# Peptides against a protein of PDB entry 8YVU, part 192

Target 1, 39 residues: chain A of PDB entry 8YVU
Amino acid sequence: PQLCYILDAILFLYGIVLTLLYCRLKIQVRKAAITSYEK
Target 2, 160 residues: chain B of PDB entry 8YVU
Amino acid sequence: TWLTVLKKEQEFLGVTQILTAMICLCFGTVVCSVLDISHIEGDIFSSFKAGYPFWGAIFFSISGMLSIISERRNATYLVRGSLGANTASSIAGGTGITILIINLKKSLAYIHIHSCQKFFETKCFMASFSTEIVVMMLFLTILGLGSAVSLTICGAGEEL

## One batch from the design tools (peptide; made by RFdiffusion4, then SolubleMPNN)

Design b2_p28_1_s2 (from b2_p28_1, 19 letters changed)
Fold by OpenDDE base, seed 4:
Structure b2_p28_1_s2 (fold): chain B 39 residues (1-39), chain C 160 residues (1-160), chain D 39 residues (1-39), chain A 28 residues (1-28)
Amino acid sequence: as target 1 above (39 residues)
Amino acid sequence: as target 2 above (160 residues)
Amino acid sequence: as target 1 above (39 residues)
Amino acid sequence: ELDELQQLSILFLLSVLDLFFDLFLKNL
């Protein structure tokens, strides 16, 4: 049971990091699309 | 710049791969130190008996290190080396996943056969512990494989 | 303990989905960058 | 027999690893 909680913590942290990276990429894609539209 | 973003992503993936490798190695060493796997009945720890935590960790660690070094030095020869190492790590990760799945199936089968309703029975406890460790190792291996594949795709894109 | 395993499964699935989405976004950003370079 | 196959698989994996290391060192 303790190992399960440790795994949950690791997976949760990984999920947060991936979400942040995904958001960052999404913002970059949007910025690129806006820049392409202004040209 | 786009290149700077890609570079940061590669470094992050490499670090993630190294971290995954280190965690796998740590789990392998802890399990080998705490449990006498040789005296455990059955193939509950078949992945550990196969030495997967060790060689898998080495492969992922090397791949991650090469990826980081390649990104830092930004040299064409290092990019090729990183691509090769990431490909090797991807293959190793796939093999590791296969071994871990087999181990997981054996562990689950053991739990099912012994009708482990009583968690405190020594055999059931060991099977459950093995299952937990194998699941953790499986997740780490999948993460490592994902990072290695991502780095491989990045490296291949730079060579084209 | 059962809840922990369920959480692990959910977090794992989420991690896989996020990884796939991240890869897809990264490919889209690359395609956008290539298209911008050709213009 | 299964243990021998497992050992062979590990040995094969180690050989592939060594090959990759050698290739890497050669490209450095």
Scores: peptide ipSAE 0.420, ipTM 0.806, DockQ to the pose 0.016
Fold by OpenDDE base, seed 1:
Structure b2_p28_1_s2 (fold): chain B 39 residues (1-39), chain C 160 residues (1-160), chain D 39 residues (1-39), chain A 28 residues (1-28)
Amino acid sequence: as target 1 above (39 residues)
Amino acid sequence: as target 2 above (160 residues)
Amino acid sequence: as target 1 above (39 residues)
Amino acid sequence: ELDELQQLSILFLLSVLDLFFDLFLKNL
C-alpha cells in the first residue's frame, strides 16, 4: 500500500512536468508556424 | 498542418478536462450512493458535504466543453470565452485543492485520534476510505487545474 | 489499496498518452524546422 | 474517432451529472 502511494506521487509529478513541457513545446510550434508564414 | 496539430492538442486537453470531471463526478456519485454522508460523524467527508465533487466537476466539464467548441468553430469570440472559462476553472480548481487539503488533514487527524489498530473497525475503515478518496480527488483536481492552465496559456497565446 | 492501484493505472495511462503526444509534437517541430531550412 | 470519443464523453458526463443531481435532490 505505501509503495502504491509513492508511485501515485511520482506519476502525478511526472504528469505535471509533462503538461508543462507539452505547453512549452506547443508555444514553440506556434512561434515556428508564425515565422514560417511571415516568410 | 501545424494549426491542425495544435487544434488536436487543444481538443485533447479539453477531453482530458472532461475526463477529469467525469472521474470526479463518478467518485462523488459512488460516495453518495454507498455512504450516507449526513449520518457520518466528524468532518471526514467535509469536501463531499461542501459539494465539491459536483461543482468542481461542473466547472471542469464546462471549461473542457467550451475549449472543444472553441477549437471546432475557430471563432475569436469563442476563443475568448474558452479562455475565460478555463481561467474560472483554474480558480475553482485551486479552491478545490485547498478544501481537499483541509479535508485530508482532518481525516489524518481522525485516524490518529482513534488509534486505528484494527482496520476492520467501521470508523477506521470509513476514515481510511475517505482519506483515499480525498487523495484521489486531490490528484484529479490538480490534473484538471494543470489542463485548464495549459489551455488558458494556449488561448492567451492565440490572442497575442 | 485497490483504489490506489486504479489511480496508478489511470495516471500511468495518462502519462503514456502524454508522452506519445509529446513525441509526435516534437517530431512535427523537427520536420517543420527541416522544411523551413530547405526553403 | 476523436470526435466520437468526445461526444461519448460529453454524453456520459451529462448522464452522470443528471444522476448526481437526482441523488442530491433525494438527499435534500
Scores: peptide ipSAE 0.481, ipTM 0.815, DockQ to the pose 0.058; fails the geometry check
Fold by OpenDDE base, seed 5:
Structure b2_p28_1_s2 (fold): chain B 39 residues (1-39), chain C 160 residues (1-160), chain D 39 residues (1-39), chain A 28 residues (1-28)
Amino acid sequence: as target 1 above (39 residues)
Amino acid sequence: as target 2 above (160 residues)
Amino acid sequence: as target 1 above (39 residues)
Amino acid sequence: ELDELQQLSILFLLSVLDLFFDLFLKNL
């Protein structure tokens, strides 16, 4: 049972980091799309 | 630059792969140190008997290291080497998943045959512990495979 | 204990899906960057 | 800092690998 909680914590942290990276990438894509539309 | 972001992602995937390999090795070493696998009846630890924690962790570690080195040096030969290593690691991961599934089935069958409801008996405790370790190793192997496949796709996309 | 394993499975699936989406988004950003460089 | 962490991780990996090899040799 303790090992399950450790794995859960690692997976949770990984998920948060990936979500943040995904959000940053999505914002960059949107900025690039806006810049291409203004040209 | 977008390329810098992409490089950071490959490095992150490589680090994740190395971490997965390290955890797998840690589990392997702990199980081998605490349990005499040779004296355990049945195939509850068949994945350990096959040496999967060792060779699997080596493949994942090499793949992760090559991915990081390839990204840092940005050399064409390293990119090809990383792609090859990631492909090999993906195959190894798939094989590892198969072995772990077989081990899990055997462990569950053992628990069912011995009607292990009390969990306080040494044999039942060992079977339960084995099942938990195998499940964790299965998750780690799937994570490693996912990282290796992701790195392979990224590397293939850079060569095209 | 069963809830911990279910949570691990959900988090694991989420991590895989996010990784795939992130890769797709990254490929789209690369394609957009190449298209902007050819202009 | 990231390079130091990578070196530490590699060193740790090598240490665990050596431990694993020693355990494997003892079981053989």
Scores: peptide ipSAE 0.470, ipTM 0.807, DockQ to the pose 0.052
Fold by OpenDDE base, seed 3:
Structure b2_p28_1_s2 (fold): chain B 39 residues (1-39), chain C 160 residues (1-160), chain D 39 residues (1-39), chain A 28 residues (1-28)
Amino acid sequence: as target 1 above (39 residues)
Amino acid sequence: as target 2 above (160 residues)
Amino acid sequence: as target 1 above (39 residues)
Amino acid sequence: ELDELQQLSILFLLSVLDLFFDLFLKNL
């Protein structure tokens, strides 16, 4: 049972980090697409 | 292609919000059906007594639906409506997180005071179950908040 | 205890889906960067 | 006191919901 809660915490942290990274990457793709459309 | 990618991501975030809402409603319904919260002494189920699973689910569902509709119609007025709904959903999510953290603290304090070494005691079992449900709801709320904030940022970027 | 394992399964699935989406997005960023460099 | 705060929070959420419905109706 304690191991399950620890795993939940790790998976949750991983999910948050991935969401933040995904958002950053999406913003980068958007900036790159805008720059390519203006050329 | 770029607009199509953004649309897919907004739809995905909207679906995630709706799913989070449905799960929260399911958990709320199950807890209310299995446990008579009114007869439980203490604030172990304070988040349920507040009706958080219900109103939180409604806000996330509305935010998700508006996000999907806004993305499908690609109309400026719908983008503004979705932005507003996502902002409200983000505020609701933040409030929900606060309530859930308070509930977790109370549940943990209860477990500590009663020295719940014996899982078979009804009070200790209920406190443990409440803690588990509150943790699950906290995770769902944070996921919903993350999706709502992401949709808000996307909507704000389209208005500029 | 069973609910904890169900949560772990859901979080794990979510993590996998996010990882796949992140990888796809990263590949798109790389393709966009290459296309902008050839111009 | 905590129950009153919770009721106030619910009322606030309902007010925001009503505002969104009104905005939605105006855009229809």
Scores: peptide ipSAE 0.420, ipTM 0.803, DockQ to the pose 0.016

Design b2_p28_1_s3 (from b2_p28_1, 21 letters changed)
Fold by OpenDDE base, seed 4:
Structure b2_p28_1_s3 (fold): chain B 39 residues (1-39), chain C 160 residues (1-160), chain D 39 residues (1-39), chain A 28 residues (1-28)
Amino acid sequence: as target 1 above (39 residues)
Amino acid sequence: as target 2 above (160 residues)
Amino acid sequence: as target 1 above (39 residues)
Amino acid sequence: MLDELQQYAIDFLLSVFDRFFELFSLLS
């Protein structure tokens, strides 16, 4: 049971990190698309 | 600009791989220290008996380190080395996953056969603990494999 | 304990999905960068 | 040379971890 909670914490942290990275990457893609559209 | 972003991503993947490796080593060490696996009946700890936490962690660590070094130095020879290491780590990860799945099946079968309603029974506790550890290691191995594959793809892309 | 395992499964699935999406997005960014460089 | 490489790798890892933690701290 304690190990399960530890795993949850690790997975949760990983999920947050990935979400942030995904959001940043998505913003970059959007910025690139906007820049391409303005050219 | 975009190269810097890609570099950061590669570094992140390398760090993730090394972290995964370190966690695997830690789990292996803890299990070996706390449990006398040699005296445990059955194949509940088959993955540990196979030494996967150790050699797998070594492969992942080497792969991650090489990937990070390669990315920092931007040397062609390091890129190739990283690619090779990541490929090796991917193979190791796949093997590890297989071993862990087998161990997990054995552990689950043990729990099912003994109808472990009493969690505090030594055998049931060991089986449950093994299952938990194996699941954790499996997740870590999958993460490591994912990072290794990602780094391999990145390295292959740089060579093209 | 059961809730913990369920959470682990959900978080694990989420992690896999995010990883795949991240990879896909990364590939898109790379393609966009290559296209921008060729122009 | 191997020891220097190892130390460089460790330092790099620590730097990346620190940056990651800083990033997480900023994002939290």
Scores: peptide ipSAE 0.406, ipTM 0.794, DockQ to the pose 0.036; fails the geometry check
Fold by OpenDDE base, seed 3:
Structure b2_p28_1_s3 (fold): chain B 39 residues (1-39), chain C 160 residues (1-160), chain D 39 residues (1-39), chain A 28 residues (1-28)
Amino acid sequence: as target 1 above (39 residues)
Amino acid sequence: as target 2 above (160 residues)
Amino acid sequence: as target 1 above (39 residues)
Amino acid sequence: MLDELQQYAIDFLLSVFDRFFELFSLLS
């Protein structure tokens, strides 16, 4: 039971980090697409 | 193609927000149906007494719905409306987190004060249950806030 | 205790989906970068 | 009536979950 709560915390943190990374990566893709369109 | 992907992502975020809101609402209704919070002494369920599961769920649901509608119709006025709703939802989420943290502290303090060695005692069980529910609601609220902020950033980027 | 396991399952599923999305997006960024370098 | 409402809510949640899963599978 205690391990379950620890796992929840780890998974939650992982989810937040992945969401942030995904957002950053999406912004990078957008910037790359805009730069490619301007060429 | 990229615009289509972005639209799908916004829709996904909106749906996630609605889902989070619905789950929060479900937890709120379940707790209210099982426990007569009005008759429970103490501040163990302060977040529920404040009605956060309900009004928070409403704000997140509206924000998510507006985001989805804005994406589908691609109208400027809807984008602005969605941005406003997401901003409001973000504020509501922040407030909700604060309320839930306060509730969590009170619940933990209650457990410590009463030296809840016997888990089967009604008061200790209620405090433990409250703590578990509050933690779950905190996670959901953080997820909802994340989605609302993401949608806000996306909407702001479309307006610029 | 039962709620903890349910939360773990949901968070785990969410993490897997986000990981897959991140991988796809990362591949797209790499492809875009290669295309930009070839121009 | 309350049980029926609860069942409806559960069914709705399951439907939303299925749509989410389908969306995730499409995005994957």
Scores: peptide ipSAE 0.424, ipTM 0.788, DockQ to the pose 0.035; fails the geometry check
Fold by OpenDDE base, seed 5:
Structure b2_p28_1_s3 (fold): chain B 39 residues (1-39), chain C 160 residues (1-160), chain D 39 residues (1-39), chain A 28 residues (1-28)
Amino acid sequence: as target 1 above (39 residues)
Amino acid sequence: as target 2 above (160 residues)
Amino acid sequence: as target 1 above (39 residues)
Amino acid sequence: MLDELQQYAIDFLLSVFDRFFELFSLLS
């Protein structure tokens, strides 16, 4: 049971980091798309 | 900029692989130190008896280290070596998953046969503990395999 | 304890899906960058 | 000795995790 809680904490942290990275990447893609339409 | 992003991803995958390897090695060492696996009746710890935490951890660690070194030095021979190591690690990961699935089935069968309602019984506690460790090892092995495959694809793309 | 295992499974699945989406998004950014250079 | 070894392993893991997070932050 204690190992399960540790795993949950690690997976939760990993999920948060990935979500932040995904959001940043998505913003970059949107900016690139907008720049391509303005040319 | 894009090449730098790819390089950073390879380093990340390599570090993830090394971390997975270290965790697997730690779990293997702890289980072997605390439990006399040879004296445990049944195949609850079959993956540990097969030495998977040890050889699997070594393969993943070597693969991860080679990937990091290859990225840092940008030498052609290191890229080929990393590709070979990652391929070997991928095969090892697949074998490990198979062993862990078999172990999980045996552990679950053991729990079902003994009708473990009381977790405080020594045999039931050991079976439950084994099941938890096997599940964790399975997740780690899947993560390691994913990293090794990703590194293999990246390495193959650089050779083309 | 059962809820912990369910949470682990959900977080694990979420991590895999996010990783795949991140990879796909990165590939799209790469393709867009290559197309802009050809142009 | 086992407790010291365990603490060393935990410290090593924490160091690896910290480096991993720093690397992720640099990627972002």
Scores: peptide ipSAE 0.428, ipTM 0.780, DockQ to the pose 0.035; fails the geometry check
Fold by OpenDDE base, seed 2:
Structure b2_p28_1_s3 (fold): chain B 39 residues (1-39), chain C 160 residues (1-160), chain D 39 residues (1-39), chain A 28 residues (1-28)
Amino acid sequence: as target 1 above (39 residues)
Amino acid sequence: as target 2 above (160 residues)
Amino acid sequence: as target 1 above (39 residues)
Amino acid sequence: MLDELQQYAIDFLLSVFDRFFELFSLLS
């Protein structure tokens, strides 16, 4: 059970990091789309 | 630039592989140091007996390191080397997943056969511990495989 | 302990999905960048 | 040689972590 909680913590951290990276990438895609629309 | 972002992502994937490898190696070494696997009855630790934590960790570590070095130096020969290493790591990861699944099945079967309702029984505790470690290693291996495949695709795209 | 394993499964699935989405988004960004470079 | 390689790996990991922390600080 203790190992399970450790795994949860690792997976949770990984999920947060991926979410932040995804948000950043999504913002970049939106900026690229806006720039393409203005051209 | 987008190239800089992609480079950072590849480095991140490489770091993830190295981290995964280190965690797997740590688990392997801890289990080998605390438990004499050779004297444990059954196939509960079959993945450990096969040495997966060791060779799997080596493959992922090499793959991750080569990926990082390749991205930093931006040399053609390093890119090819990284691609090869990532491919090898992907194969190793797939093999590792198979071994871990087999081990997991054996561990679960052992728990079922011995009717492990009491956690404090030595055999049941070992089986449960093995199951937990195998599950963790399975997750880590899947993560490593995902990163290796991603790096392989990225590397292949750069060679084209 | 059972809840912990369920959480692990959910977090693991979330991680896989995010990884796939991130890869797709990255490919889209690459395509957008190539298109912008060709213009 | 192995120690140098390990140190290089650790330095790289630390660099990555530092960049992540910088990103977090910018988002805060």
Scores: peptide ipSAE 0.396, ipTM 0.792, DockQ to the pose 0.034

Design b2_p28_1_s4 (from b2_p28_1, 20 letters changed)
Fold by OpenDDE base, seed 5:
Structure b2_p28_1_s4 (fold): chain B 39 residues (1-39), chain C 160 residues (1-160), chain D 39 residues (1-39), chain A 28 residues (1-28)
Amino acid sequence: as target 1 above (39 residues)
Amino acid sequence: as target 2 above (160 residues)
Amino acid sequence: as target 1 above (39 residues)
Amino acid sequence: ELDELLKYAIDYLLAVFNRFFLLFQLLS
């Protein structure tokens, strides 16, 4: 049971980091799409 | 298209393999340092007795390092060496999964035989702990095997 | 204890899905960059 | 020094896990 909580913490941290990276990448894609549309 | 994607993710796969190997090695060393596996009755730690965390970690680490070096230097000899190492790591991973499944079955059987309703009993606690560690090692081994197989396919595609 | 394992499974699945989405998004960004370079 | 650092890291992890355990007990 204690190991389960350790795994939860690691997976939670990993999920947060991936979510932040995904959001940054999504913003970059949107900016690229807007730049392509203005051209 | 799939080969191009794998080639672009080759470094990431190599890093994942190295991290998996390091975690496996850490688990192995911690278990061996805290528990005298030789004095534990039963086959609850059969995977550890077989030394899988150690030799598996070595194979995965070597495979991951060779993959990263091969990608960075782009030498034909290194590509072939990486392909061989990844193939060996894939075989080692498959063997490790088999050993871990057998260990998991033995651990579960032990818990069932001793009717482990009380978690505070030393034998039941050890069996439960072993089961949790084996499950974690199984997940790590599956991840390592996936990375090794992906790197093998990528390397084979480059030779081709 | 059972809830911990369920949470682990959910977080693990979430991590896999996010990784796949991140890879797809990264490929899209690269394709957009290549198309912009050819123009 | 490495052993002390490892012990500190383990203690910190255990403390975090105990907090999560208490949180899960409150949610249950």
Scores: peptide ipSAE 0.406, ipTM 0.773, DockQ to the pose 0.061; fails the geometry check
Fold by OpenDDE base, seed 3:
Structure b2_p28_1_s4 (fold): chain B 39 residues (1-39), chain C 160 residues (1-160), chain D 39 residues (1-39), chain A 28 residues (1-28)
Amino acid sequence: as target 1 above (39 residues)
Amino acid sequence: as target 2 above (160 residues)
Amino acid sequence: as target 1 above (39 residues)
Amino acid sequence: ELDELLKYAIDYLLAVFNRFFLLFQLLS
């Protein structure tokens, strides 16, 4: 049970980091799409 | 296009594979150092008795290292070697998943047979601990297999 | 203890889904960049 | 110094996990 809580914390941190990276990448895709429509 | 993406991420996939292998090796060594598996009754630690954390970690580490070296040197012989190592690592990962599933079933069956209502009982604690470690190793093995398969596809695409 | 295992499963699935979405998004960014260079 | 920092980080993580464990025990 203690190891389960440790795993939860690691997975939670991993989820937060991936979410931040995904948000950054999504913003980049949107910026690239806008630049393509302006040309 | 997918192959081009995999080629650009080959180093990252290799590093991920090595990291997964090291974590699996660390879990194996910690369990072997803290617990005398030979004196534990039953097949709760069958995956550890089979030596999967050790040989699996070696295969994944070699595969990851060869993938990184192949990407850096861009030599034909290294690409073939990396492809072979990644294929071997993929097979090892599949075998590891099978062993871990069998171990998980045995651990769950043990918990059910002994009616583990009290966590503080030594046998129930060991079965629960085994289940937790096996689940963690299963997740790591799935990640390692995913990286190995991706590297194999990348290597096959370079040979075609 | 049972709730901890359920949380681990949910977080694990979330991590896999986010990884797949991140890979898809990265491919889209690369495709958009290639299309921009061909114009 | 690095070992001391690592020990502090581990102790902090263990404290957080213990709090979560107590919360789950209260909810069960």
Scores: peptide ipSAE 0.397, ipTM 0.785, DockQ to the pose 0.073
Fold by OpenDDE base, seed 2:
Parts: C-alpha cells; sequence; structure tokens
Structure b2_p28_1_s4 (fold): chain B 39 residues (1-39), chain C 160 residues (1-160), chain D 39 residues (1-39), chain A 28 residues (1-28)
C-alpha cells in the first residue's frame, strides 16, 4: 500500500508537469496560428 | 537534431538502464528471499518463477554498461557492441513486459476470484503484494525499454 | 488499496495520452515554424 | 543511514525524471 501511494505521487506530479507543458505548447500553437492569420 | 540530443544523453540513458536493472534485481532478490515462490499456490508470481527479474536485469545491466563504455571510449567496435546489446535489451524488455502483463492479469484474476475485501487474509495480501511488485517492475521495465530503444536509435544513427 | 491501484492506472494512462498529444503538438509547431521560415 | 540512502535515492530519481522531462521538452 505504501508503494502504491508513492507511485501515485510520482504519477500525479508527472501528470501535472505534462499538463503544464501541454498548456504552454498549446498556447504557443494558438499564438502562432493567430500570427499566421494576421499576415 | 533529435539524434544529437539523444547522443548527448547516452550516458544518462545507460545509467538509467543500469539503475532499472539493479532495482529489478533487488526486487527479485527481495521477493525470493522473503517469499517461497515454489510453495505459493497459483500463478501470482509467474514472472518471478520465469526468472525475469534476474535475466532481464542482466540484459539491461550489460546493455547499460556497454552503452556507457561505448560513449566514454568512443571506439567504433564498442559502438557496434553497444548497439547489439541495446537491441538485445530492447527485445528482452519487450518480452519482460509481456510476461509482467500476463502475471498482472493472473494476479488481478486471483484477487477477483477470492473477493479480497479483507486485506488481512494471507492469500489476498500475497496477491496484492504481487500485484504491487509486478506493477512497479512493469514501470521499471517500460523505463528500461525506453532507454534501450533510445540508445539503439542513437547507435544506429552513428553507424549511419 | 484498490482505489490506489485504480488511480495509478488512470494516472498512467493520462501520462501516456498527454505524452502522445504533446509529441503531436510539438511536431505541428515545428512544421509551422519551418513553413514560416520558408516564406 | 537508511533514511539518508532513501533520500539520496529519491533525489536521484527526481533528477532522472527531470532529465527525462527536459529531454521530452527538447524532443518536442
Amino acid sequence: as target 1 above (39 residues)
Amino acid sequence: as target 2 above (160 residues)
Amino acid sequence: as target 1 above (39 residues)
Amino acid sequence: ELDELLKYAIDYLLAVFNRFFLLFQLLS
């Protein structure tokens, strides 16, 4: 049970970090798309 | 460019592979020392009975060591040897994942059949423990396979 | 303990899906960047 | 000693995860 909770913590942290990176990348793609529509 | 990044991280990938191998070996030795797998009824520890923690750890350890040595000495023959070892480790990792998935299915089926609502039952505890260890080994094997595949791609890129 | 394992599976799946989506999005950003440099 | 070893192992694991994360960022 303790190993399960440790794994949950690691996976949760990994998920949060990936989500933040995905959000940043998605914002960059949106900004690039907006810039391409204004040209 | 991605090949260049992978080449720069070859040592790190090798160390990760060795570490994964050592952790798998530790899990194998702990399970074998604490539990008499031969007397446990069922196929809850089928991956351990197959000796995967041992031979898998050996393959990953050799692959990781060869990768590190190849990177440090920068010799062409070592690069080829590392590529071969990483390929073998990738195959071993894939086989290990398959064995671990089968073991996980058997463990989950065992838990389901015995309706393990009470954690204090010895059989349910053993099945739960097996499931936890198998899941951890599965994650480690996936990490090891990822490192081995990455090293294989790096080695193939250097020959190209 | 069973809930912990279920959470592990969900978090693991989420991590894999996010990784794949992130890779796809990054490839799209790179393709967009290359297209912008060729113009 | 075991607690220090565990802390060292956790720190190493975190470093490994961070490097993999950075590699993933560089590959993306």
Scores: peptide ipSAE 0.466, ipTM 0.793, DockQ to the pose 0.038; fails the geometry check
Fold by OpenDDE base, seed 4:
Structure b2_p28_1_s4 (fold): chain B 39 residues (1-39), chain C 160 residues (1-160), chain D 39 residues (1-39), chain A 28 residues (1-28)
Amino acid sequence: as target 1 above (39 residues)
Amino acid sequence: as target 2 above (160 residues)
Amino acid sequence: as target 1 above (39 residues)
Amino acid sequence: ELDELLKYAIDYLLAVFNRFFLLFQLLS
């Protein structure tokens, strides 16, 4: 049972990090698209 | 440039807020349906007893809906009104999420006080269940807060 | 304890979905970068 | 037709919110 709670914490942290990375990546994609449009 | 990117994602962020609110509402409804909070000893479910999942979800849903509506509407004829609505929606969403976090922190504190080493006892089981639900709600709240903050920054950037 | 495992399953599923989305976006960024280099 | 109804509803809601916002600005 203690291992389950530790796993929850790890998965939770992973989810937060992935969400932040996803947002950053999405921003990069849009910036790249804008730059391509200006060329 | 980053503000422009965030503006393009406002609809997605708004949808995320609505989804988060709906999930929180669903969890609140399930907990209230399965558990009789009135018969639970202690303040482990004090946040649920206060109806936080319900009113918080409602406020967050309204904020998300307003954000989506504001983005979908062409601001050509009502730029100022649209900006105001987006800003208000972002503020409302951020406030709702902040309240959620505060209530979750309070709930977690109570759970820590009632934390048991033996999980098979009824009280310990309820505390564990509460902890799990609070963790889920906290996760959803963090996601919602991220979206609300992003929307707020976008709205503020549009006003400048 | 069983609820903990259910939570783990939900978080795990969420993590998988986010990872897939992240990979998709990363591929899009790479494609956009290549296109920008060719211009 | 549903899209038009949705647009109408959105416009109405926005108008209401704008009116409230203007009222709050006047009161502040």
Scores: peptide ipSAE 0.381, ipTM 0.783, DockQ to the pose 0.017

